# Peptides against a protein of PDB entry 6RGO: the designs that were tried, part 304

Target 1, 392 residues: chain A of PDB entry 6RGO
Amino acid sequence: MALKLLGFNQDATCFSVISSNKGVTIYNCDPFGKCFELEKSTSNDEELDFLVEMLFSTSLIAVVDKTIGASKRKKLKIVNTKRKATICELTFPHEIMDVIMNRKIICVVLKSDQIFVYDISCMKLLRTIDVRGEKLKSTSKFRNSEAVGDIGVRVSLSTDNNSILCYSSYSKSDKENAPLNDIVVFDALKCIQINVLPAVHQSNIVCIACSPDGMLMATASEKGTIIRVFKTIDTENDEPILVNEFRRGSRPSRISEMKFNHDNTLLACVGESDTIHIFALPVTTTEADANEDDTLQQSSHSLSSSINGLQYISKGLANRFGKIIVSKIPTQSQQRHVAYIKIPENAKYRIGFPKDTTNTIHICGEDGNYLVYSIPRNEVGPCTLVKSNTFD

## One batch from the design tools (peptide; made by RFdiffusion4, then SolubleMPNN)

Design b2_p25_5_s2 (from b2_p25_5, 9 letters changed)
Fold by OpenDDE base, seed 2:
Structure b2_p25_5_s2 (fold): chain B 392 residues (1-392), chain A 25 residues (1-25)
Amino acid sequence: as target 1 above (392 residues)
Amino acid sequence: ELPKFEKFDEKEYEELLEEARKELE
């Protein structure tokens, strides 16, 4: 059967797939099994296309049927999975491109480059973000809508209650075809723009991941050779803080998904390549107040792997022309993966990090494999397969 | 143009959210 992966939920307790014969199926990861099925309403041999966003492992899901006609592609449905009932139907002026949620917020991304931010508690509209309207205020020229391609606004939302929304925006370039290479950081609850990261890549951003706590963001361009990690909220001298620059590879390859683990120690990426890459992030030791005296000398032998290469190139010369040149980490200081998983060529995979096990990754493939891997902590190498299941 | 509700049962939605809240605790 042709499977299409929709992805994992926020904590990797469930994943969703489209089966050509059955419609949408949601699987539980542990114990492994089907927990919900949305039957195909039509007997037509049309290729099924859906968006499905789960509220963790709850009975609340958002669904968009993209299969048939322009009207359905504009309709968001909120479904109670226990009752198999549509509770809410919301029709948008344009085609829905993405839906993301957490415990507080639903964000709906349209083909018009608009983001609608809703309070999940009552489905009230908190904000409409018009990414094109912001561009038009800066640059008078519309992109011709005929660039039908994969170039649209990308979004990621923190899975915590702080509800940090990261989205791609158009650069202030006078070019008619200004790239989507800026990032805006937005407090989705307060409806306030927190930060703007200008020109984080030279080309369009095609993948964004926000950390669960909203403190970090990873970005990749259409080249997919370099991943950049930034602080979302914190700035240094009103400039964006680049925490890491990772090299996925020398060859261009699209990144389809990135995820942080729950403690911000790992970043995984997957895409069109035969390899899932896992990168280690530096643990920011919060200087917790050293006041309480408790003497437990656990001599953790810090293997001082000489990561001498993080020269904080401190004082960027504020050259007069107001272009925040994000100081490119020298190509020699670009970190590689610490771990990897080999996947079948041309198989689409999705990734998720479970909450309770920071060194475990869940993956699922359009080949019908659900796989659990252990990530090595103290060595650079392949992940170890711990559990395997199949689905249809 | 604003998004339009074609269907919204407020009571069933409040019940769904309260069920989801209890599942997230």
Scores: peptide ipSAE 0.623, ipTM 0.963, DockQ to the pose 0.905
Fold by OpenDDE base, seed 3:
Structure b2_p25_5_s2 (fold): chain B 392 residues (1-392), chain A 25 residues (1-25)
Amino acid sequence: as target 1 above (392 residues)
Amino acid sequence: ELPKFEKFDEKEYEELLEEARKELE
C-alpha cells in the first residue's frame, strides 16, 4: 500500500501515517500498536493528503484535509480522538502549509507566508506574523507558486512551555526574489521578536529545528550539505551565536527533518539521502551545578574543538547591519556525524527522540518499518537496532 | 482577513484540554 509519513509527535511516543486505503492512522510506539484511525470521508481513488499534529500522546489532534479541494486545505480541525469528534473548525484565508503545537501554543502556517499564533487553552489568536512584511503586500502578485517548488516559510516550535518559535524570513534585499535565508526567533507566548539571525545560509532555508528548551536552533538550506546550530538568545558573555557547523555530506541533498534530543546533546537529520546522520553537540555546562564534589576524574577530553578565532568583527557600526553571524568557519572546523543509520534509497523516513532515553532514536519509513535504534556514546559508527515493528 | 470559526464547542474543548492536561502531568 502507498504510505505517507506525517511524523512523530513531540516526544516520539506516537507517529502518524496516511494509508491510501484507510486514511490517517496513529500508532503508539510502546507498546507498539494502532491507537487511532481517521477513516477517509470519500470512496474516491484520490491520493490522500493530510496534515496531522498531535499534542504529545493526548487525545487532542489538529487535522487538515488536503485531499478534497481548495476549501478543505484552508480548514483546521481540532479532533478529540477518544470521541472521534471534531470540536473546533477554523477556516483560514489561504491554504494551510504546516501546523505545529506544544502545551501552550498552536501555530498555523499559510501559503501566504503568514503564521497565525494561537493560545491553545482557548483558541484565541495571539498574533498574525506576516513574513513578507507590509512592503510586499502592495505587489501581491502571489507568485504563481505552482512553478517555483516547495520554498515557503519554515517553522519550528520548542516543545517546552517557553514556546520559542523559529521561522525563516526573507532577507532585507529589495529584490522580488529575496531568499528565505534569515531566521527570526519569536517568543510565541509574549508575542515578541527576541532575535534575528540574518543570512544564516546563502540560499533558502528548507529545514529548521528548535531544541526542546528553545535555547538552540538548527538550520539547513536547499543544498543540505551544511547544518548550522545557533543559540536563539544572545548570551552576555559575547559568545558566538553560531555554536556548531556540521557537514552532512559533500553532495547536495534535501534535508526534510531535523530534531534535537531532549537534553540538547544530539542533533539528527533525515532527508532524501540513504543515511540518517546524528551529530554530537558540545554540552553547554551552565556553571550553576558545579558544586557537587564528585571527584570522578573522568578525563572528559573536552573536545575543545578550538573554534579558532572567529574574528567577530564586533566593530560597533554593526548595530544597524545585523551582526554578520556567519563568518566563514574554516572547512576544517566542520564536524562530521558521530553516528548514522542506513535507510533504503527513496524511502522517506521520519525521526523522533524519546524523552526518557537520550541515546535512543525512533524512526519510521514509508516502507512500513518502525525502528528503534541505540546511539553509540563512545565511538563513531552505526547505530544498533534494538526493536523493529511493521505497519500497513 | 481573520480566520473564521465554523465550529467551536467551548465546553467540549475545555473538557478535551483538561483531559490532555491530566495526561501530560
Scores: peptide ipSAE 0.625, ipTM 0.963, DockQ to the pose 0.891
Fold by OpenDDE base, seed 4:
Structure b2_p25_5_s2 (fold): chain B 392 residues (1-392), chain A 25 residues (1-25)
Amino acid sequence: as target 1 above (392 residues)
Amino acid sequence: ELPKFEKFDEKEYEELLEEARKELE
């Protein structure tokens, strides 16, 4: 059967899939099994498409029927999974492209490059962010809706209560085809812009991940060769702080998803390549007061490469021709993966980090595999398969 | 243009949120 992956929830306790014959199914990860099914409302042989966003493992889910030809692509449903009932139904002016939530906020991303921010406690609209309205009033007509493939506003939300929203924005270049290569950091609760990271890549941002605490953000462009990690809130001399630059590969390959683990020590990425890459982040050792005594030489060679904070000199010298020259970070500062998982070629996979086990990653594939891997900490190498399940 | 509520049961929504809150503690 053709499966389509929707992804893991915020803590990787559940994942959602579309089965061509059944509709939407939500699986629990441990114990492994079906926890919810949303039946196909149409008998047509139409390719099913849905958005499903879970509030962790709770009975609250957001659902959008994105099936082609469906009038429902503008309609958000809040569903009680225990009652199998639609509690709330919202119709948006444009097609819904993404839905993300945490314990406080629901964000709805439209094809119009608008982000609607809701208070989850009452479904009150807190803010409408118009990412197109932030474009300088260049008379650039709507990109004809036909050529708007996978290039749109990308969003990521912190899973904590601080509700840090990171989204891609258009560069202030006077070009009709300004890339979505800026990042805005937004406090979704207070509705305040915290930071703007200009020109973080040379091309459109296609993937963003916010850390669970909202303190870090990872970005990847259409090239998918380099991943950059920034601080979200902190700045150095009013400039963005680049924490890491990772090399996924030498060949262009799309990144579809990135995630941090719960302690911000790992970043995973997945996409069109045969490899999930896992990168180590520098642990900010808070210098806990080294009180003198306990001489236990646990030579944990944590490769704390003290990468001195490379000021990302985002001296994007806008050359006289309106090319944002992202300063070439020296290729010597580019770190490789510390761990990897091989996946079948052309299989789409999704990733999740469980809350309680920072060295474990959950993955699921359109091949019907749910896999749990252990991540090596002391060596560079393959992850070890710990658990395997199949789904249909 | 603002999004339009086509359905909203405030009481059932408050009950759903209170159930979800208890599951998240």
Scores: peptide ipSAE 0.632, ipTM 0.964, DockQ to the pose 0.891
Fold by OpenDDE base, seed 5:
Structure b2_p25_5_s2 (fold): chain B 392 residues (1-392), chain A 25 residues (1-25)
Amino acid sequence: as target 1 above (392 residues)
Amino acid sequence: ELPKFEKFDEKEYEELLEEARKELE
């Protein structure tokens, strides 16, 4: 059967898929099994497309029918899975591109580059963010989305109650083709812009991950060769703090998803390549536990490649062109993965990190495999398969 | 243009959220 993966929920306790024959199916991860099905309403041989965002493992889901020719691409449905009932239906002025939620907020991304921020408790609109801003209203040329792949506003929301929203924005370049290479950090509850990270890549950002606590973000461009990790809130001398720069590979490959684990010690990425990469983040030792003198000289050859400081080259022409983040990290000193998973070629996979097991990763494929891997901590190498299940 | 509610059962929505809140505690 043709499966299309939608992804894991916020804590990797469930994942959703589209089956061409069945419609939308939600699986529970442990115990593994089908927990919900939304039946196909039409007998048409049309390729089904949906957005499904779960509120963790609860009975609340958001659903958008994205099927080609469907008048429903502008409709958000809130569904009670236990009752199989649509409780709320919202019609937007433009096609819905993404839906993301946590315990407090629902964000709806439109093809118009607008983000609608809702209070989940009452479905009250808190804010409309116009990512194009007032200046770009004149170029009513909707980029004919037919030719160049899914270049639109990307969003990621913290899974905690702080509700830190990271989104891609257009650089202030006077060019009609300004790249989506800025990041805005937004407090979705207070409706306040916290930070702006200008030109974090040279090309459009296609993937963003916010950490569960909202303190970190990872970004990847359409090249997918370099992943950058930034602090979201903190700045040094009004400049963004780059925590890490990871090399996924030398060959361009689209990254479709990135995830932090629950304690911000690992970052995983998946995409069009045959490999899921897992990177180690530096543990910010809070100075508190400095007292236990336990002299275990484990010669961890920490490949602490000294991340020699990122100097922003503010060349004086940058007054009109946003400061480009130029990594001064030599290509040889870029951190590589600490662990990896090999996946079938041409199979799309999704990734999730469970809360309770910081060294475990959940993955699922359009090949119908749900797999649980253990991540090695003390060595660079392959992950170990712990559990496997199949779905249809 | 603002989004339009085509359907909203406030009571069923409050019940759904209260159930979801209890499952997340």
Scores: peptide ipSAE 0.625, ipTM 0.964, DockQ to the pose 0.896

Design b2_p25_5_s3 (from b2_p25_5, 7 letters changed)
Fold by OpenDDE base, seed 3:
Structure b2_p25_5_s3 (fold): chain B 392 residues (1-392), chain A 25 residues (1-25)
Amino acid sequence: as target 1 above (392 residues)
Amino acid sequence: SLPTFEKFDEEEYKKLLEEARKELE
């Protein structure tokens, strides 16, 4: 059967798939098995397309039927999985492109480049973010940018209660085709903009990941060769907002998903390539006062590659925001992966990090494989397969 | 235009959230 992956939930305890014959199936990761099935409403041989976002492992899911008909593609359903009942139906003015949630917030992304932020407790609209409206305030000319295909606003939400929303925004460039290469950091609970990261890539951002705590954000462009990691909040310390730059590869390849692990020590990426890449993030040891005592601290070789090369280029080339976020980082300072997983080149995979095991990664493929890998700690190399299951 | 509720059972939604809250504690 043709499978289409919807991905893992926030803590990688479940994953969702579309089966052409069955509809939406949700699998539990441990113990492995089906936990929910949403049957196909139509007997037609139509290619099924859905969005499914789970509230962790709970009975609350958001579902969008994207299969056929402009009305269904605009309709968000909140479903109780235990009762197999639709509790809420919301119709949006435009097609739904993405739905993300945590314990506090639901964000709905539209094809109109609008983000609707809801309080999950009552489904009250807290904010509408109009990313096009922000562009239009900077650029006097409406171009109907309907024709630029697979490029839209990308979003990521922290899985914690702080509810940090990162989204791609249009550059304030006077160019008619301004790229989606700015990032906005938004407090979804307070409905305030925390930060703006201008021109984080040269081309459109196609993938964003927020850390579980909302303190870090990763970005990739259409080129998918470089991944950048940023602090979401300006610390009062003169520390660079750009904390890491990783090289996925030399060849252009689309990154479809990135995720941080639960302690912000690892960043994984997957996409159109035959390889899942895992990068180590330097742990900023807060210097707690090292009082004197001589105990043999086993040198945990923290790969504190001092990014000494992030020279703040002098004050004179401050962009319109006064912040230089991306200097020309020398290609030599770009870190490679610390671990990898080989996957079939023609199979789409999704990734998830379980909460309780920071050195474990869950992956699932459109080939019907659910795989658990152990990530090497002390060496650069392949991940070790720990568990394998199949689904159909 | 604002999104429109075609269906919203507030009582069943509150129950669903209370069940979900207990599953996350």
Scores: peptide ipSAE 0.616, ipTM 0.961, DockQ to the pose 0.882
Fold by OpenDDE base, seed 2:
Structure b2_p25_5_s3 (fold): chain B 392 residues (1-392), chain A 25 residues (1-25)
Amino acid sequence: as target 1 above (392 residues)
Amino acid sequence: SLPTFEKFDEEEYKKLLEEARKELE
């Protein structure tokens, strides 16, 4: 059967798929099995397309029927999975491109470059963010550049209650086709812009991941060779803090998804390549908890991998043209993956990190494989397959 | 234009959220 992956939920306890024969199916990861099925409403041989966003493992899901020719591409449905009932239907002025949620917030992204932020508790609109309108206010001359094809506003939301929303925005360049290469960090609960990271890549941002706690974000451009990790809230001298720059590869390849693990120690990426890459993040030891006197001599064998060379060259190269905050981390200081998973060529995979096991990754493929891998802690190498299941 | 509610059962929605909240605690 033709499968299309919708992805994992926030804690990787469930994943959703589209089956051409059945419609939307949600699988539980452990115990592995079908937990919900939404039958296709049409007998037509049309290629089914849906957005499905889950509220963790709960009975609340958001659904958008994206099927071509369907008049429903502007309609968000909130569905009770236990009752198989639509509880709420919202019609938007434009096609829905993405839906993301946590315990507090639902964000709806439109093809118009608008983000609608809702309070999940009552479906009250908290904010409309007009990413195009913000560009027009900052740059008086921009024509309506129709979003050329597959380039639109990208979003990621923290899975915690802080509800940190990261979204791509248009750069302040005088060029008619300004790239979506700025990032805005937004408190979705307070409806306040916290930070702006200008020109984080040279081309459009196509993938964003926010950490579960909202303290970190990862970005990738259309080129997908470099992943940058920033602090979301913290700034140094009113400038954004670049924490890491990772090299996925030398060849261009689109990244479709990135995710942090629950404790912000790992970042995984997947896309059009035959390889899922996993990068180690430095543990931000907040110095504050140093005061508890507990004398447990755990012999931390310091693997002194002498990565001495990441001098934070915070040298603001104020070159003559606008503040490119991205000090070119020398290509020599670009970290590679610490772990990897080989996947079939041309198979689309999705990734998820379970909450309870920081060194485990869940993956699922359009090939019908659900796989659980163990990530090596102290060695650079392949992940080890721990569990496998198949779905149809 | 603002988004329009075509359907909203507030009582069923409050119940769905309360069930979901209890599953997340």
Scores: peptide ipSAE 0.612, ipTM 0.960, DockQ to the pose 0.892
Fold by OpenDDE base, seed 1:
Structure b2_p25_5_s3 (fold): chain B 392 residues (1-392), chain A 25 residues (1-25)
Amino acid sequence: as target 1 above (392 residues)
Amino acid sequence: SLPTFEKFDEEEYKKLLEEARKELE
């Protein structure tokens, strides 16, 4: 049967799929099994398309029927899965492109480049962010909607209660076709802009991930060769802090999803390539424990491979036009993947990190495989398959 | 234009959220 992946929930305890014959199915990861089904409402042989966003493992889901020709592409439904009942229906002025949530916030992204931020506790609108309107304040020319193609605003939300929203925005360029290559960091609870990272790539951003705590973000462009990791909130001399620059590969390939693990030690990416890449992040030593002077001499010559200190070359070459050019980490300092998973070519996969096991990754494929891998800690190599299940 | 509520059972929504809150603790 044709499967279409919708993805994992925030803690990788569940994943959702579209079955062409059944509609939307939600699977529990442990114990593995079908936990919910949304029956196909149409008898037509139309290719089903849905957005499904789960509130973790709860009975609250957001659903959008995106099926072509459906008048429902503008309608958000909040569904109680235990009752199989629609509790809330919201109709938006434009097609819904994405829905993301945490315990506090629902964000709805429209084809109009608008982001609607809701308080989940009462479904009150907190903010409408108009990414085009923000551009118009900086550049006098409207981007005609026809020239956007499949390139829309990308969003990611922290899974914690801080509710840090990262979204792609249009760069300040006098060019009619300014790329979506800026990142805005937004406090979704306070409805304030915290930071703006200008021109983080040369081309449009097609993938963004926020860390669970909202302190880091990862970005990839349509080239998908370089992944950049930034601090979200912290700045150095009003400049963005580039923590890491990873090379996924030499060949252009679209990245469809990125995820941080729950302790911000790993970043995974998946896309059109035959390989899921897992990168190690430097452990940000919180400066707090620097005080314990404890002299214990234990001489164990563990070859701390000198991770040559990434000299923060904070040389933001402010070019004569005030454009902050994010300094590229020298190609010699580009960190490689720490681990990888081989996947079938042309199979779409989704990724998730479980909360309780920081060295475990969950993956699911349109091939009907749900796989759990162990990530090697001390060596660069393939992940080890721990569990395998199939779904239809 | 603002989004429009076509359906909103506020009492059932509050119950759904309270059930969800208990499942997340």
Scores: peptide ipSAE 0.610, ipTM 0.959, DockQ to the pose 0.884
Fold by OpenDDE base, seed 5:
Structure b2_p25_5_s3 (fold): chain B 392 residues (1-392), chain A 25 residues (1-25)
Amino acid sequence: as target 1 above (392 residues)
Amino acid sequence: SLPTFEKFDEEEYKKLLEEARKELE
């Protein structure tokens, strides 16, 4: 049967899939099993497409039916999974492209490049963010629907209660075809813009990950060769702080998803390549714990010696003169993966990090495999398969 | 145009959120 993966929830305790025959299915990861099914509303042999966002492992899910007709694609449903009941239906002016949530906030991304921010406690609209801004409204003839490939506003939300929203924005270039290569950091609770990271890539940003605490963000462009990690809130001399630059590969390949682990020590990426890459982030030792024993220094030196070449390139991505300084981190200082998982060619995979096991990654494939891997800490190498299950 | 509620059971929604909150504590 054709499966389409929707992804893991925020803590990788569940994942959702579209089955061509069944509709939406949610699986629990441990114990592994089907926990919810939303039957297809139509007998038509149309390719099923849905958005499903879970509130962790709770009975609250947001669902968008993207299969049929322009009206359903504009409708957000809040569903109680225990009752199999739709309790809220919201109709938007445009097609819904993404839905993300945490314990406090629901964000709804539209094809119009608008983000609607809701208080989850009452479904009150807190803010409408117009990513195109006022200037682009006058010149935006409809992007011809054919040339609007998979390029739209990308979003990521912190899983904590601080509700840090990172989204891609259009560069301030007066060109009609400005790339979506800026990042805005937004406090979704206070409805305040915290930071703007200009021109973090040369091309459109196609993937964003916010850390669980909202302190870090990872970005990838359409090229998918380089992943950049930034601080979200902190600035140095009014310039964005680049923490890491990772090289996924030399060949272009689209990244579909990135995730931080719970403690911000690992960043995983998956996409069109045969390889899930896992990168180590430098643990910022807070100066306070520098008093415990010297004995752990020797093994950390080999990994840290490659990290010490990352000078904090406080060279802002935009000079005061509006020149895009793409920080040319020398290709030699670009960190490679510390771990990897080989996946079947032509199978799409999704990734999730469980909260309680920082060295474990959950993956699921459109091949019907749910796999749990252990991540090596001390050596660069393959992840070890710990558990496998199948679904259909 | 603003989004419009086509359906909203506020009491059932409040109950669902209260159940979800307890599952997340």
Scores: peptide ipSAE 0.611, ipTM 0.960, DockQ to the pose 0.880

